# Peptides against a protein of PDB entry 4Z5W, part 145

Target 1, 305 residues: chain A of PDB entry 4Z5W
Amino acid sequence: IPDVFLELNKLWYFSAQSNLFNGEMPRSLSNSRSISLLSLRNNTLSGQIYLNCSAMTNLTSLDLASNSFSGSIPSNLPNCLRLKTINFAKIKFIAQIPESFKNFQSLTSLSFSNSSIQNISSALEILQHCQNLKTLVLTLNFQKEELPSVPSLQFKNLKVLIIASCQLRGTVPQWLSNSPSLQLLDLSWNQLSGTIPPWLGSLNSLFYLDLSNNTFIGEIPHSLTSLQSLVSKENAVEEPSPDFPFFKKKNTNAGGLQYNQPSSFPPMIDLSYNSLNGSIWPEFGDLRQLHVLNLKNNNLSGNIP

## One batch from the design tools (peptide; made by RFdiffusion4, then SolubleMPNN)

Design b2_p22_1_s2 (from b2_p22_1, 7 letters changed)
Fold by OpenDDE base, seed 3:
Order: sequence, then C-alpha cells, then structure tokens
Structure b2_p22_1_s2 (fold): chain B 305 residues (1-305), chain A 22 residues (1-22)
Amino acid sequence: as target 1 above (305 residues)
Amino acid sequence: PLPNPNPEPTNFVSAQTSAPRK
C-alpha cells in the first residue's frame, strides 16, 4: 500500500479487503487524522500493528483480520478515544490481552477469533472493565485453559459472547447471569462440564444458545422452555451491530454464510453432542420463535413431545 | 445471510472445527 494518506485529508473510509497487499501498513495511514473506518482484512500485510492514536482521532472501526501481522497486540489502542470496533481475527499474536484494555471505554465490539490469545482469566478480567463492550469473540484461543467461574466478573452490556473451539474446561460460568442483555451465547466445542444452569432461562434476550460439543450432564433445564425471546416476538431494538460480519457454516464443506448482524441468525438452542439425560420437555412447544432445536447425540429418553 | 466473498471467513458462530465427539 503506498504511503500517500497524508494528502487524503478528507478520507474517512478506506476498504481494501481481500486483495494481495503485502508489506507493512503505510505510516501515513497509521497517522491519518481523517480516517474513521479502516479495513485491510484478508491481505498479506506484515510487521507490527502500529496506530498513532493521537493522530487517528476519527478512527471508529479497525478491521485487520486475516493478515500476517506479528508482534504484540497494540497496547495503545485504548488511546484511540473513538475506536469502537476491532477485528483482529486470524492475526497470530501469541499473546495476552494488554492490561491497558481495562481503559478501553470506547470499545463496543472485539474479535480475537483464532488469534493465538492466551490466558482467558486475564482476558476476561481485563475486558470486564470495557463498560461499552457488547460483542466479544474469542473463538479458537485459550487452548485447554479453564473458563473462569469467578462470580465477580461482570459484562453488564454484553449481547454477543462467542468463545467456541477452545477446548475450555470448567462449567457454564455464573458471572454470565450478570449479562441480562445477552442475545447470543456460543460456548460450543469446548470441554465444559457439569449441568446446564437454570439461570440461562432468565436471560430474556437470549435467542441463540450453542452449548454443543461439550461434556454437559444432567437434565435440560426446564427454564429454557420459558426463554422470553423465543416465546414472543420482543421488539428487539435494533442496536448497532458490530462493523465486522459473522459467519456460519451450513455444512463442513460449504463456504461460510455471512451474517452482518447477530439478529440475522435463526433463533436456536443447540445442546447436541453432550451427555444430557432425562426427557425432552413438552414445553419446548411454547418457544414459537425457535427455528432450531438440536438435542442430538445425548442420553435423552422418554417420548418426543 | 450473504455468500461469503472472503475465502477465509472470520468470526464464526457455532464453529465446527473438528469432527463431532459423539
């Protein structure tokens, strides 16, 4: 990418996704005063990520995902006072989240999906201080770590939590009950154990629950049959979605489908590939908004209602 | 849902990364 962004003093949006750009990010871009949305996703950019937050006063969205960046996570990003969305998915940092992210009050949406992030306890302890954090994607990190169950963890404004495919140990953490605005929870493809907690049914905005491919035992909580978002069409206030899309595979061999908003996911309860027992509650019939109920590969018995 | 223009999608939901365990 040429170093010509100094002259582009009115450039507020730069998208150069899915190209063949290599080398480092140009210094003029890292110092752009005008840029609000920057996306360089899916290139071969390398070197360290450096942003001059003192210069980049308009930066609101940063998508650097699927690049060959190396080094540390930029600890100065909290100084970008308008920066709301960060997509660092597939950047191989091999790092912990910087302690400076405790001060990241502008942050609303963060993805480190498949970024070789380590220490989930530290990550969650840091990120809980981000009071405006609504979307958190931490999939394919923290391999074989324990999901912290510390009740003091609070994500009050969290709407989307995705921590899949980490081989995480532990239980469904009680601190998630402090997230009453939670709409989407994906903890699939972990080694989570214990029972599915009944308090999940108290998350009135929860329309998408994936606990599949874990080691959960016991009965399905009856409280899941009373999830308000799945009983009735709540007028979900269209809150601003993250500037980065989500993806869902239909089939193992299919390309991922892009979902621009979490609300575009079909309402789902997936408890498949666990060790759940007991019956299927007939009251799942009350979940009139539910599109997918996946209970396969459990130890369930009795009649199908 | 839109077709994925990126051959290397990020931010998967319900990411099947391996064979099912059962």
Scores: peptide ipSAE 0.421, ipTM 0.807, DockQ to the pose 0.426
Fold by OpenDDE base, seed 1:
Order: C-alpha cells, then structure tokens, then sequence
Structure b2_p22_1_s2 (fold): chain B 305 residues (1-305), chain A 22 residues (1-22)
C-alpha cells in the first residue's frame, strides 16, 4: 500500500479488504487524522501493528483480520478515544491481552478469534472493565485452559459472547448471570463439565445458545423452556452491530455463510454432543420463536413431546 | 500464493472445527 495518506486529508472510509496487499501498513495511514473506518482484512500485510492514537482522532473501526502481522497487541489502542470496533481475528500474536485495555471505555466490539491469545483469566479480568463492551469473540484461543468461574466478573452490557473451540475446562461460569442483556452465547467445542445451570433461563434476551460438543451431564434445565426472547417476539432493538461480519458453516466442507448482524442468526438452542439425561420438556413447545432445537447425541429418554 | 478467494471466515459462530469425537 503506498504511503500517500497525508495527501488524502478528507479520507473517512478506507476499505482494501480481500486483496493481495503485502508489506507493512503505511506510516501515513497510521497517522491519518481523517479516517474513521479502516479495513485491511484478508491481505498479507506484515510487521508490527502500530497506530498513532494522538493523530487518529476520528478512528472508530479497525479491521486488520486475516493478515500476517506479528509482535504484541498494541497496548496504546485505549488512547484511540473513539475506537469502538476491533477485528484482530487470525493474527498470530502469541500474547496476553494488554493490561491497558482496562481503560478501553470506547470499546464496544472485540474479536481475537484464532489469534493465539493466552491466559483467559487475565483476559476476562481486564475486559470486564470495558463498560461499553457488547460483543466479545475469543474462539480458538486459550487451548486447554480453565474457564474462570469467579462470581465477581461482571460484563453488564455484554450481548454476544463467543468462546468456542478452546478445549476449555470448567463449568458454565456463574458470572454470566450478571450479563442480563446477553443475546448470543457460544461455548461449543470445549471440555466444559457439570450441569447446565438453571439461571441461563433467566437471560430474557438470550435467543441463541450453543453448548454443543462439551461434557455436560444431568437434565436439561426446565428454565430453558421460559426463555422470554424465544416465547415472544420482543422487538429486536436494532442494536448497532459490530463493524465485522460473523460466519456460520452450513457444512464442514462448505464456505461459511456471512452474517452481518448477530440478530440475523436463526434462534437456536444447541445442546448436542453432551451426556445429558432425562426427558425433553413438553414446554419446549412454548418457544414459538425457536427455529433450531438440537439435542442429538445425548442420553435423553422418554417420549418426544 | 494466490489469495484464498474464499476468505476463511474470521468470526465463526458454532464452529465445527474438529470431527465429532465418536
């Protein structure tokens, strides 16, 4: 990418995603005063990520995902006072989340999916201080760590939490009960154990629950039949979606379907591939908004209602 | 290397990353 962004003093939006750009991010781009939205996703960019937050006063969204960047996570990003959305998916940092992120009050959406992030305990302890954090994606990190269950963790404004495919040990963490605005929870493809907690049914905005491919035991909590978002059409408040897309594979070999908003996911409960026992509750029939109920590959018995 | 024309999805939801353990 040429180093000409000083001349582009009116540039508000720069998207150069899905190209063949290589080398480092231009220094003039890292100092742009005009840019609000920056997407360089899906290139071969390299070097260390550096942004001059004192110059980049209009930066609101940053998508650098699927690049060959190296080094540490930029600890100065909290100084970008308008920066809301960060997509750092598929950047191999081999790092912990910087402690400076405790001060990241502008942050609303963060992805480190498949970014070789370490120490989930430190990550969650830091990120709980981000009072405006609504979307958190941490999939394919923290390999074989223990999911913290510390009840003092508080994500009051959290709407989307995805921590899948980490081989995490532990139980469904009680601190999630402190997130009453949670809409989407994906903890699939871990080694989570114990019972599914009844308090999950108190999350009135929860329309998408994936606990599949774990080691959960016991009965399906009856409280899941009373999930308010699945009983009635609540007016889905069109919340500002993160400026990065989500993807769902339809089949293992198919390209992922792109979803621009979490609200575009079909309402789902997936408890498949566990060791759950007991019956299917007839009251699942009350979940009139539910599109997908997946209970396959469990130890369930009795009648199908 | 040609750019993989299918951008490998960055943020998977319900990602089947491994074969189900039989």
Amino acid sequence: as target 1 above (305 residues)
Amino acid sequence: PLPNPNPEPTNFVSAQTSAPRK
Scores: peptide ipSAE 0.431, ipTM 0.806, DockQ to the pose 0.595
Fold by OpenDDE base, seed 2:
Structure b2_p22_1_s2 (fold): chain B 305 residues (1-305), chain A 22 residues (1-22)
Amino acid sequence: as target 1 above (305 residues)
Amino acid sequence: PLPNPNPEPTNFVSAQTSAPRK
């Protein structure tokens, strides 16, 4: 990418996604006063990520995902006072989240999916201080770590939590009960154990639950038949979605279906590939908004209602 | 056209990364 962004003093939106750009990010781009939305996703950019937050006073969205960047996570990003959305998916940092992220008040949406992030306990302890954090994606990190269950963890405004495919140990963490606005929870493809907690059915906005491919035991909580978002079409206020897309694989060989908004996911309960026992509750018939109920590969018994 | 060497960023929801464990 040429170093000409100093001349582009009116450039508000720069999208250069899915190209063949290589080398480092231009220094003039890292100092742009005009840019609000920056996407360099899906290139071959390299070197350390550096942004001059004192210059980049209009920066609201940053997408650097699927590049060959290296080094530490930029600790100065909280100084970008308008920065709301960050997509750092598939950047191999091999690092912990910086302590400076405790001060990241502008942050609303964060993805580190498949970014070789370490220490989930420190990551969650830091990120709970982000009072405006609504979307958190931590998939394919923290390999074989324990998911912390510390009740003091509090994500008051959290709507979307995705921590899939980490081989995480532990139980469904009780601190999620402190997130009453939670709409989408994916903890699939871990090594989570214990029972599914009944308090999940008290999350009135929860329309998408994936606990598949774990080691859960016991009965399905009857409280899941009372999920208010799945009983009635309450007009969930469409809050502004993150500026980065989500993907759902339909087949192992496909690039996945792109979803631009979390609200575009079909309402789902997936408890498949566990060790759950007991019956299927007849009251699942009350979930009139449910599109997908997946209970396959469990130890369930009795009649199908 | 050279294939983009980086696959699109996957904020995967419900990502089957391997064969089912069960």
Scores: peptide ipSAE 0.370, ipTM 0.781, DockQ to the pose 0.599
Fold by OpenDDE base, seed 4:
Structure b2_p22_1_s2 (fold): chain B 305 residues (1-305), chain A 22 residues (1-22)
Amino acid sequence: as target 1 above (305 residues)
Amino acid sequence: PLPNPNPEPTNFVSAQTSAPRK
């Protein structure tokens, strides 16, 4: 990428994703006063990520995902006072989240999916201080760690939490009950155990629940049949989605489908591939907005209602 | 949903990363 961004003093949006760019980010780009949206996703960019936050006063969205960047997570990013969205998926950091992220009040959406992030306890302890954090994606990190159940953890404004495929141990953490705005929860492909907690059914905005491929036991909580978002079409005011896309595979061999908004996911309860027992509640028939109910590969018995 | 234009998708939801255990 050429070092000409100083001359581009009116450049508001720079989108250069899915190209063959290599080398480092040019210094003039890291000092751009005009850029609000920066996407360099899916290139071969390298070096350390550095942004001059004192210069980049208009930066609101940063997508650097799927690049060959190295080094530490930039600890100065909280100084980018307008920075809301960060996509750092598939950047191999081999690091913990910086302590400076406690001060990241502008942050609304963060992805570190498959970024070799370590220490989930520290990560959640830091990120709970981000008062505006709504979307958190931490999939494919924290390998074989324990999902902390510390009741003091509070994500008051959290809407989307994705921590899949981490081989995490522990239980469904009670601190999630402090997130009443939660719309999408994916804890699939872990080693989570215990029972599915009844308080999940009190999350009135929860329309997408994936607890599949864990080691959950006991009955399906009857409270899941009363999930308000799945009973009625609430006109949930669609808050601004993250400036980065989500993906869902249809099958192992198909390309992923791109979803630009979390609201574009079909309403779903997936409890498949656990050790759940008891009956299917007839009151699942009250979930008139539910598109997918996946209960396969459990120990369920009785009649199908 | 749109077809994925990127050969290396990120931010998967319900990511099948291994064979099912059962």
Scores: peptide ipSAE 0.408, ipTM 0.805, DockQ to the pose 0.419

Design b2_p22_1_s3 (from b2_p22_1, 7 letters changed)
Fold by OpenDDE base, seed 4:
Structure b2_p22_1_s3 (fold): chain B 305 residues (1-305), chain A 22 residues (1-22)
Amino acid sequence: as target 1 above (305 residues)
Amino acid sequence: PAPNPNPEPTNFVSAQTQPPRK
C-alpha cells in the first residue's frame, strides 16, 4: 500500500479488503486524521500494528483481520477515543488482552476470533470494564482453559457473546445472568459440563442459543420455552451491528454463509451433541418465532410432542 | 445470507472445527 494518505486529507472510508497487499501498513495511514472506517481484512500485511491515536481522531472502525501482523496487541488503542469496532480475527498475537483495555470506553464490538489469545480469566476481567461493549467474539482461543464462573464478572450491555471451539472446561457461568440484553450466545464446541441453568430462559432478548457439542447433562430447562424473543416479535431490538461480518458454516466442506449483522441469524436453540435427558417440553410449541430447534445426539426420551 | 467469498472466514458462529463428539 503506498504512503500517500497525508495528501488524502478528506478520506473518510478506506476499504482495501480481500486483495493481495503485502508489507507494512503505511505510516501516513497510521497517522490519518480523516479516516473513520479502515478495512484491510484478508490481505498479507505484516509487521507490528501501530496506530497514532493522537492523530487518528476520527477512527471509528478498524478491520485488520486475516493478515500476517505480528507482535503484541496495540496497548494504545483505548486512546483512539472514537474507536468502536475492532476486528483482529486470525491475527497470530500469542498474547493476553492488554490491561489498558479496561479504559476502552468507546469500544462496542471486539473480535479476536482465532488470534492465539491466552488467559480467558484475565481477558474477561479486563473487558468487563468496557461499559459500551455489546459484541464480543473470542472463538478459537484459550485452548483447554477453564471458563471463569466468578460472580463478580459483569457485562451489563452485552448483546452478542461468541466463545466457540476453545475446548473450554467449566459450566455455563452465572455472571451471564448479569447480561439481560444478551441476544446471541454461542458456547458451542467446548468441554462445558453440568446442567443448563434455568436463568437462561430469563434472558428476554435471547433469540440465538448454541450450546451444542459440549458435555451438558440433566433435563432441558423448562424456562427455555418462555424465551420472550422467541414467543413474540415485539422485543426484537435492532441495535447498531458491528462493522465486521459473522460467518456460519453449514457443512465442513461448504463455504460459510456471511451474515452482516447478528439479527440476520435465524432464531435458534441448538442443544445437540450433549448428554441431556428427559422429555421434549410440549411448550416449545409456544416459541412461534423459533426457526431451528436442534436436539439431536442427546439421551432424550418419551414422545415427541 | 450470501456465500462467503473468502476461503478463511472470520468471526465464526457455530464453528464446527472438530468432528461431532457423538
Scores: peptide ipSAE 0.222, ipTM 0.728, DockQ to the pose 0.430
Fold by OpenDDE base, seed 3:
Structure b2_p22_1_s3 (fold): chain B 305 residues (1-305), chain A 22 residues (1-22)
Amino acid sequence: as target 1 above (305 residues)
Amino acid sequence: PAPNPNPEPTNFVSAQTQPPRK
């Protein structure tokens, strides 16, 4: 990418995604005063990520995902006072989240999916201070770590939490009960154990629950039949979606399905590939908004209602 | 139970690495 952005003093949006750009980010781009939306996703960009947050006063969205960047996560990003959305998916950092992210009050949406992030305890302890954080994606990190269950963790404004495919140990964390606005929870493809907690049914906005491919035991909590978002069409005000898309891969050979917003996910309860026992509750019939109920590959018994 | 052979992790940015369709 040429170093010509100094003269582009009116450039508000730069999208150069899905090209063959290589080398480093241009220094003039890292100093752009005008740019609000920057997407360089799906290139071969390399080097260290550096942004002059003192210059980049209009930066609101940053998508650098699927590049060959190296080095540390930029600890100065919280100084970008308008930066709301960050997509760092598939950048191999091999790092912890910087402590400076405790001060990241502008942050609303963060993805580190498949970014070789380490120390989930530190990551969650840091990110809980981001009071405006609504979307958090940490899939394919923290390999074989323990999901912290510390009740002091608090994500009050969290709407989307995705921590799939980490081989995480532990239980469904009690601190998630402090997230009453939670709409989408994906903890699939972990080594989570214990019972599915009944308090999940108290999350009135929860329309998408994926706990599949874990080691959960016991009965399906009856409270899941009372998930208000799945019983009735609540007029959920469409809050601003993150500027980065979500992807769900159904088949290894298929391109992942792109979802531009969390509301585009089908209303779902997926508890498949666990060790759950007992019956299927007849009251799942009350979940009139439910599109997908996946209970396969458990130890369930009795009649199908 | 056997693991699902088709992992469906949400927000798997993996599909974006398609070279630009000419």
Scores: peptide ipSAE 0.032, ipTM 0.702, DockQ to the pose 0.093
Fold by OpenDDE base, seed 2:
Parts: C-alpha cells; structure tokens; sequence
Structure b2_p22_1_s3 (fold): chain B 305 residues (1-305), chain A 22 residues (1-22)
C-alpha cells in the first residue's frame, strides 16, 4: 500500500479488504486524522501493528483481520478515544491481552478469533472493565485452559459471547448470569463439563445458544422451554451490530456462511454431541420463534413429543 | 460419544474469502 494518506485529508472510509496487499501498513495511514472506518481485512500485510492514537482522533472501526501481522497486541489502542470496533481475527499474536484494555471505555465490539491469545483468566479480568463491551469473540484461543468461574466477573452490557473451539475445561460460568442482555452464547467445541445450569432460561434476550460438542451431563433444564425471546417476538430489539462479520462453518470443506449481524443467526438451541440424559420436554413446543433444535448424539430417552 | 466430525462451531473466524482464482 503506498504511503500517500497524508494527502488524503478528507478520507473518512478506507476499505481495501480481500486484495493481495503485502508489506507493512503505511506510516501515513497510522497517522490519519480523517479516517473513521479502516478495513484491511484478508490481505498479506506484515510487521507490527502500530496506530498513532493521538493523530487518529476520528478512528471508530478497525478491521485488520486475516493478515500476517506479528508481535504484541498494541497496548496504546485505549488512547484511540472513539475506537468502538476491533477485528483482529486470524492475526497470530502469541500474546496476552494488554492490561491497558481495562481503560478501553469506547470499546463495544472485539474479535480475537484464532489469534493465538493466551491466558483466558487475565483476558476476562481485563475486559470486564470495558463498560460498553457488547460483542466479545475469543474462538480458537486459550487451548486447553480452564474457563474461569469467578463470581466477581461482570459483563453487564454483554450481548454476544463466543468462545468456541478452545478445548476449554470447567463448567458454564455463573458470572454469565450477571449479563441479562445476552442474546447469543456460543461455548461449543470445548471440554466443558457438569450440568447445563437452569439460570440460562432466565436470560430473556437469549435467542441463540450453542453448547454442542462438550461433555455436559444430566437433564436438559426445563427453564430453556421458557426463554422469552423464543416464545414471543416482542423482545427482538435491533441493536447496532459490530462492523465485522460473523462466520458459521456448516462443512469442513466449505467456506463459512457470513452473517453481517447477530440478528441474522436463526433462533437456535444446539445441545448436540454431549452426554445429556432424560426426556425431551414437550414444552419445547411453546418456543414458537425457535428455528433449530439440535439434540442429536446425546443419551436422551423416552418419547419424542 | 465420538466428537462431531463436522465441526460447525460458530467460527467467528473471518473466513479468508479466497480471492476468486482468476
């Protein structure tokens, strides 16, 4: 990418995603006073990520995902006082989240999916201080770590939590009951154990639940038949989505299906590939907004209602 | 139970849209 962004003093939106750009990010781009939305996703950019937050006073959205960047996560990003959305998916940092992110009050949406992030306990302890954090994606990190169950963890404004494919140990954490606005929870493809907690059915905005491919035991909580967002349409508050897309893979060889908004996910309960027992509750018939109920590959018995 | 051979995690992984091979 040429180093000409100093001349582009009116450039508000720059999208150069899905190209063949290589080398480092231009220094003039890292110092742009005009840019609000920056997307360089899906290129071959390399080196360290550096942004001059004192110059980049209009920066609101940053998408650098699917590049060959290396080194530490930039600790100065909280100084970008208008920065709301960050997509760092598929950047191989091999790092922990910086302590400076405790001060990241502008942050609303963060993705580190498949970014070789380490220490989930430190990551969640830091990110709970981000009072405006609504979307958190940590998929394909923290390999074989324990999901912390510390009751002091509080994500009051959290709407989307995705921590899939980490081989995480532990249980469904009690601190998620402190997130009453939670709409989407994906903890699939871990080594989570214990029972599915009944308090999940009290999350009145929860329309998408994926707990598939874990080691859960016991019965399906009857409280899941009372999920208010799946009974009636009245609670579908359209909220501002993150500027980065979500991807669901249906097949190992297929490109993931792109979802631009969390609301574009079909209303779903997926409990498949666990060790759940007991019956299917007939009251799942009350979930009139449910599109997908997946209970396959469990130890369920009795009649199909 | 055997692990699902079809990993359908919500891979909130920015799919590398492979540029269309010309």
Amino acid sequence: as target 1 above (305 residues)
Amino acid sequence: PAPNPNPEPTNFVSAQTQPPRK
Scores: peptide ipSAE 0.043, ipTM 0.670, DockQ to the pose 0.083; fails the geometry check
Fold by OpenDDE base, seed 1:
Parts: sequence; structure tokens; C-alpha cells
Structure b2_p22_1_s3 (fold): chain B 305 residues (1-305), chain A 22 residues (1-22)
Amino acid sequence: as target 1 above (305 residues)
Amino acid sequence: PAPNPNPEPTNFVSAQTQPPRK
């Protein structure tokens, strides 16, 4: 990418995604006063990520995902006072979340999906201080760590939490009960154990639940049959989507389906590939908005209602 | 369009319905 962004002093939106750009991010781009939306996703850009937050006063969205960047996570990003959305998916940092992110009050949406992030306990302890954080994607990190169950963790404004495919140990964390606005929860493809907690059914905005491919035991909580977002249409909150897409793979070998908004996900309960027992509750018939109920590969018995 | 240099999904929501091959 040429180093000409000083001359482009009116440039508000720069999208160069899904090209073959290589080399470093231009220094003039890292100092742009005009740019609000920057997307360089899906290139072969390299070097260390550096942004001059004192210069980049209009920066609201940053998508650098799927590049060959190296080094540390930029600890100065909280100084970008308007920065709301960050997509750092598939950047191999091999790092922890910077302590400076405790001060990241502008942050609304963060993805580190498949970014070799370490120490989930520290990451969640830091990110709970982001009072405006609504979307958090941490998939394919924290390999074989324990999901912290510390009840003091609070994500008050959290809408989307995705921590899939981490081989995480532990139980469904009780601190999620402090997130009453949660709409989408994916904890699939972990080593989570214990029972599915009844308080999940109190998350009145929860329309998408994926707990599949874990080691959960016991009965399906009856409270899941009373999820208000799946009973009635009235709770479809049109919330501002993150400026980055989500991807759902149907098969291991298939390209992922792109979803531009969390609301584009079909309303779903997936509890498949666990060790759940007992019956299927007839009251699942009350979930009139449910598109997908997946209970396969469990130890369930009795009648199908 | 240029071929996607990174064919894997960036923000993967795991809909993988197959158990990991042990």
C-alpha cells in the first residue's frame, strides 16, 4: 500500500479488504486524522501494528484481521478515544490482552478469534472494565485453559459472547448471570463440564445458545423452555452490529457462511454432543421463535414431545 | 475478486456438528 494518506486528508473510509497487499501498513495511514473506518482485512500485511492515536482522532473502526502482522497487541489503542470496533482475528500475537484495555471505554466490539491469545482469566478481568463492550469474540484461543468462574466478573452490557473451540475446562460461569442483555452465547467445542445452569433461562434476550461439543451432564434445565426471546417476537432488539462479520461453518471442510449481524443468526438452542440425560421437555413447544433445536448425541430418553 | 488468502472464517461461531475425530 503506498504511503500517500497525508495527501488524502479528506479520506473518511478506507476499505482495501480481500486483496493481495503485502508489506507494512503505511506510516501516513497510521497518522491519518480523517479516517474513521479502516479495513485492511484479508491481505498479507506484515510488521508490527502501530497506530498514532493522538493523530487518528476520527478512528471508530479498525479491521486488520487475517493478515501476517506480528509482535504485541498495541497497548495504546485505548488512547484512540473514538475507537469502537476492533477486529484482530487471525493475527498470531502469542500474547495476553494488555492491561491498558481496562481503560478502553470507547470499545463496543472486539474480536481476537484465532489470534493465539493466552491467559483467559487476565483477559476477562481486564475486559470487564470496558463498560461499553457489547460483542466479545475469543474463539480459538486459550488452549486447554480453565474458564474462570469468578462471580465478581461483570459484563453488564454484553450482547454477544463467543468463546468456542478453546478446549476450555470448567463449568458454565455464574458471572454470565450478571449479563442480562446477552443475546448470543457460544461456548461450543470446549471441555466444559457439570450441569447446564437453570439461570440461563433467565437471560430474557438470549436467542442463540450453543453449548454443543462439551461434557455437560444432567438434565436439560426446564427454564430453557421459558426463554422470552424465543417465546415472543417483541424482544428483537435491533442493536448496532459490529463492523466485522461473523462466520459459521456447517462442515469442517466447507467455507464458513458469513453473517453480517448477530441478528442474522437463526434462533437456536444447540446442546448436541454432550452427556445430557432425562427427557425432552414438552414445553419446548412454547418456543415459537426457535428455528433450530439440536439435542443429538446425548443420553436423552423418554418420549419426543 | 482476488482469491481469499485466508479461507478460514475470521470470526468463527462454531456450528461444527461433528465430534472431533478422536
Scores: peptide ipSAE 0.047, ipTM 0.678, DockQ to the pose 0.501

Design b2_p22_1_s4 (from b2_p22_1, 6 letters changed)
Fold by OpenDDE base, seed 2:
Structure b2_p22_1_s4 (fold): chain B 305 residues (1-305), chain A 22 residues (1-22)
Amino acid sequence: as target 1 above (305 residues)
Amino acid sequence: PAPNPNPEPTNFVSAQTSAPRK
């Protein structure tokens, strides 16, 4: 990418995603006073990520995902006082979340999906201080770590939590009960154990639950048949979605389906590939908004209602 | 039951951009 962004003093939106750009990010781009939305996703950019937050006073959205950047996570990003959305997916940092992110009050949406992030306990302890954090994606990190269950962890405004395919140990953490606005939970493809907790059915905004491919035991909690968002068409307030897309793969060989908004996901309960026992509750018939109920590959018995 | 030996790709990967096909 040429180093000409100093001349582009009116540039508010720069989207150069899905090209063949290589080398480092231009220094003039890292110092742009005009840019609000920056997307360089899906290129071959390299080097250390550096942004001059004192110059980049209009920066609200940053998408650098699927590049060959290296080194540490930029600890100065909390100084970008308007920065709301960050997509750092598929950047191989091999790092922990910086302690400076405790001060990241502008942050609303964060993805580190498949970014070789380490120490989930430290990451969640830091990120709980981000009072405006609504969307958190940590998929394909923290390999074989333990999901912390510390009751003091609190994500008051959390709406979307995705921590899939980490081989995480532990149980469904009680601190998630402190997130009453949670709409989407994905903890699939881990080594989570114990029972599915009944308090999940008290999350009245929860319309998408994926606990598939774990080691859960016991019965399906009856409280899941009373999930208010799946019983009634409540007007889900269309809150501003993150500026980065989500991807759901249906098949191993297929490209991921792109979802631009969490609300574009079909209402779903997926408990497949566990060790759940007991019956299927007839009251799942009350979930009139449910599109997908997946209970396959369990130890369930009795009649299908 | 054993975990599914065919790891279905993670349902949620915010940046499963296919590498640019050269």
Scores: peptide ipSAE 0.216, ipTM 0.646, DockQ to the pose 0.083
Fold by OpenDDE base, seed 4:
Structure b2_p22_1_s4 (fold): chain B 305 residues (1-305), chain A 22 residues (1-22)
Amino acid sequence: as target 1 above (305 residues)
Amino acid sequence: PAPNPNPEPTNFVSAQTSAPRK
């Protein structure tokens, strides 16, 4: 990428994703006063990520995902006072979340999916201080760690939590009950155990639940048949979605379907590939907004209602 | 029950599936 961004003093949006750019980010780009949205996703960019937050006063969205960046997570990002959305997916940091992220009050959406992030306990302890954090994606990190169940953890404004494919141990954490605005929960492809907690059915905005491919036991909580977002068409206030896309793989060989917004996901309960027992509740028939109910590969018995 | 033979999670927020188009 050429070092010409100083001359581009009116450049508000720079979108250069899915190209063949290599080398480092040019210094003029890292010092741009005009840029609000920066996307360099899916290139071969390298070096350390450095942003001059004192210069980049308009930066609101940063997408550097799927690049060859190295080094630490930039600890100065909280100084970018307007920065709301960060996509650092598929950057191999081999790092912990910086302690400075406790001060990241502008942060609304964060993805570290497949970024070799370590220490989930520290990550959640830090990120709970981000009062505006609504979307958190931590998929493919924290290999063989334990999902912390510490009741003091509090994500009051959390709407989307995705922590899939981490081989995480533990149970569904009680601190998620402190997130009453939660709309999407994916804890699939872990080693989570115990029972599915009944308080999940009290999350009135929860329209997408994936607990598939775990080691959950016991009955399906009857409270899941009363999820208000799946009973009625709530006018879910479409809050501004993160500026980064979501992807759902339907099949191993198929390119993942891109979803630009969490609301674009079909309303779903996936409890497949667990050790759940008991019956399917007839009251699942009350979930008139439900598009996908996946209960396959369990120990369920009785009649199908 | 047998584990899902499809080893990849259904949800990726990252462009995992966008291999750089050769």
Scores: peptide ipSAE 0.152, ipTM 0.662, DockQ to the pose 0.066
Fold by OpenDDE base, seed 3:
Structure b2_p22_1_s4 (fold): chain B 305 residues (1-305), chain A 22 residues (1-22)
Amino acid sequence: as target 1 above (305 residues)
Amino acid sequence: PAPNPNPEPTNFVSAQTSAPRK
């Protein structure tokens, strides 16, 4: 990428995703005062990620995902006072979340999916201070760590939490009950154990629940049949979605389906591939908005209602 | 139970590789 962004003093959006760009980010780009949205996703960019946050005063969205960047997570990003969305998926940092992210009050959406992030306890302890954080994706990190159950953890404004495919140990954490705005929860492909907690049914905005491919035991909580978002179409206030798309990988050979908004996900309860027992509650019939109920590969018994 | 052969983990960049897709 040429170093010409100083002259581009009116450039508001720079989207150069899915090209053949290599080398480092241009210094003029890292100092751009005009750029609000920067997307360099799916290139071969390398070197360290450096942004001059004192210069980049208009930066609101940063997508650097699927590049060959190296080094540490930029600890100065909280100084980008308007920066809301960060996509660092598939950048191999081999790092912890910087302590400076405690001060990241502008942050609304963060993805570190498959970024070799370590120490989930520290990551959640830091990120809970991000009061505006609504979307958090930590999939394919924290391999074989324990999901912290510390009841002091608080994500009050969290709407989307995705921590899939980490082989995490532990239970469904009680601190998630402090997230009443939670719409999408994916904890699939872990080693989570215990029972599915009844308080999940009190999350009135929860329309997508994936707990599949874990080691959950006991009965399906009857309270899941009372998930208000699945009983009735609440007028979910369309809050601003993250500037980066979600992907659900249906088949190994198929490209993952792109979802531009969390609301584009089909309403789903997936409890498949666990050790759940007991009956299927007939009151699942009350979930008129539910598109997918996946209970396969459990120890369920009785009649199908 | 055997793991799901078709893992459907939700993530932000699942379909994209580090190699540029046209």
Scores: peptide ipSAE 0.157, ipTM 0.701, DockQ to the pose 0.096; fails the geometry check
Fold by OpenDDE base, seed 1:
Structure b2_p22_1_s4 (fold): chain B 305 residues (1-305), chain A 22 residues (1-22)
Amino acid sequence: as target 1 above (305 residues)
Amino acid sequence: PAPNPNPEPTNFVSAQTSAPRK
């Protein structure tokens, strides 16, 4: 990418995603006063990520995902006072989340999916201080760590939590009961154990629950039949979606379907590939908004309602 | 490496990463 962004003093949006750009991010781009949205996703950019937050006063969205960047996570990003969305998916940091992210009050959406992030306890302890954080994607990190169950963790404004495919141990963390605005929870493809907690059914906005491919035991909580978002068409408040897309694979070998908004996911309960026992509750028939109920590969018995 | 014309999905939801271990 040429170093010409000083001349582009009116450039508000720069999208150069899915190209063949290599080398470092231009220094003039890292100092742009005009840019609000920056997407360089899916290139071969390298070097250390550096942004001059004192210059980049209009930066609201940053997508650097799927690049060959190296080095540390930029600890100065909280100084970008308007920065709301960060997509750092598929950047191999091999690092912990910086302590400076405790001060990241502008942050609304963060992805570190498949970024070699370590220490989930530290990550969640830091990120709970981000009072405006609504979307958190931490998939394919923290390999074989324990999911912290510390009740003091609070994500009051959290709407989307995705911590899949980490081989995490532990139980469904009770601190999630303090997230009453939670709409989408994906803890799939871990080694989570214990019972599914009844308080999950008290999350009135929860329309998408994936606990599949874990080691959960016991009965399906009857309270899941009372999820209000699945009983009634609540007006899904069109909250501003993250400026980065989500993806769902249809098949292991298929390209992922792109979803621009979490609300575009079909309402789902997936409890498949666990060790759940007992019956399927007839009251699942009350979940009139539910599109997918996946209970396969469990130890369930009795009648199908 | 040829640019994978399909952007490798970055933020998977319900990521089937492996065959279910029985």
Scores: peptide ipSAE 0.429, ipTM 0.814, DockQ to the pose 0.594

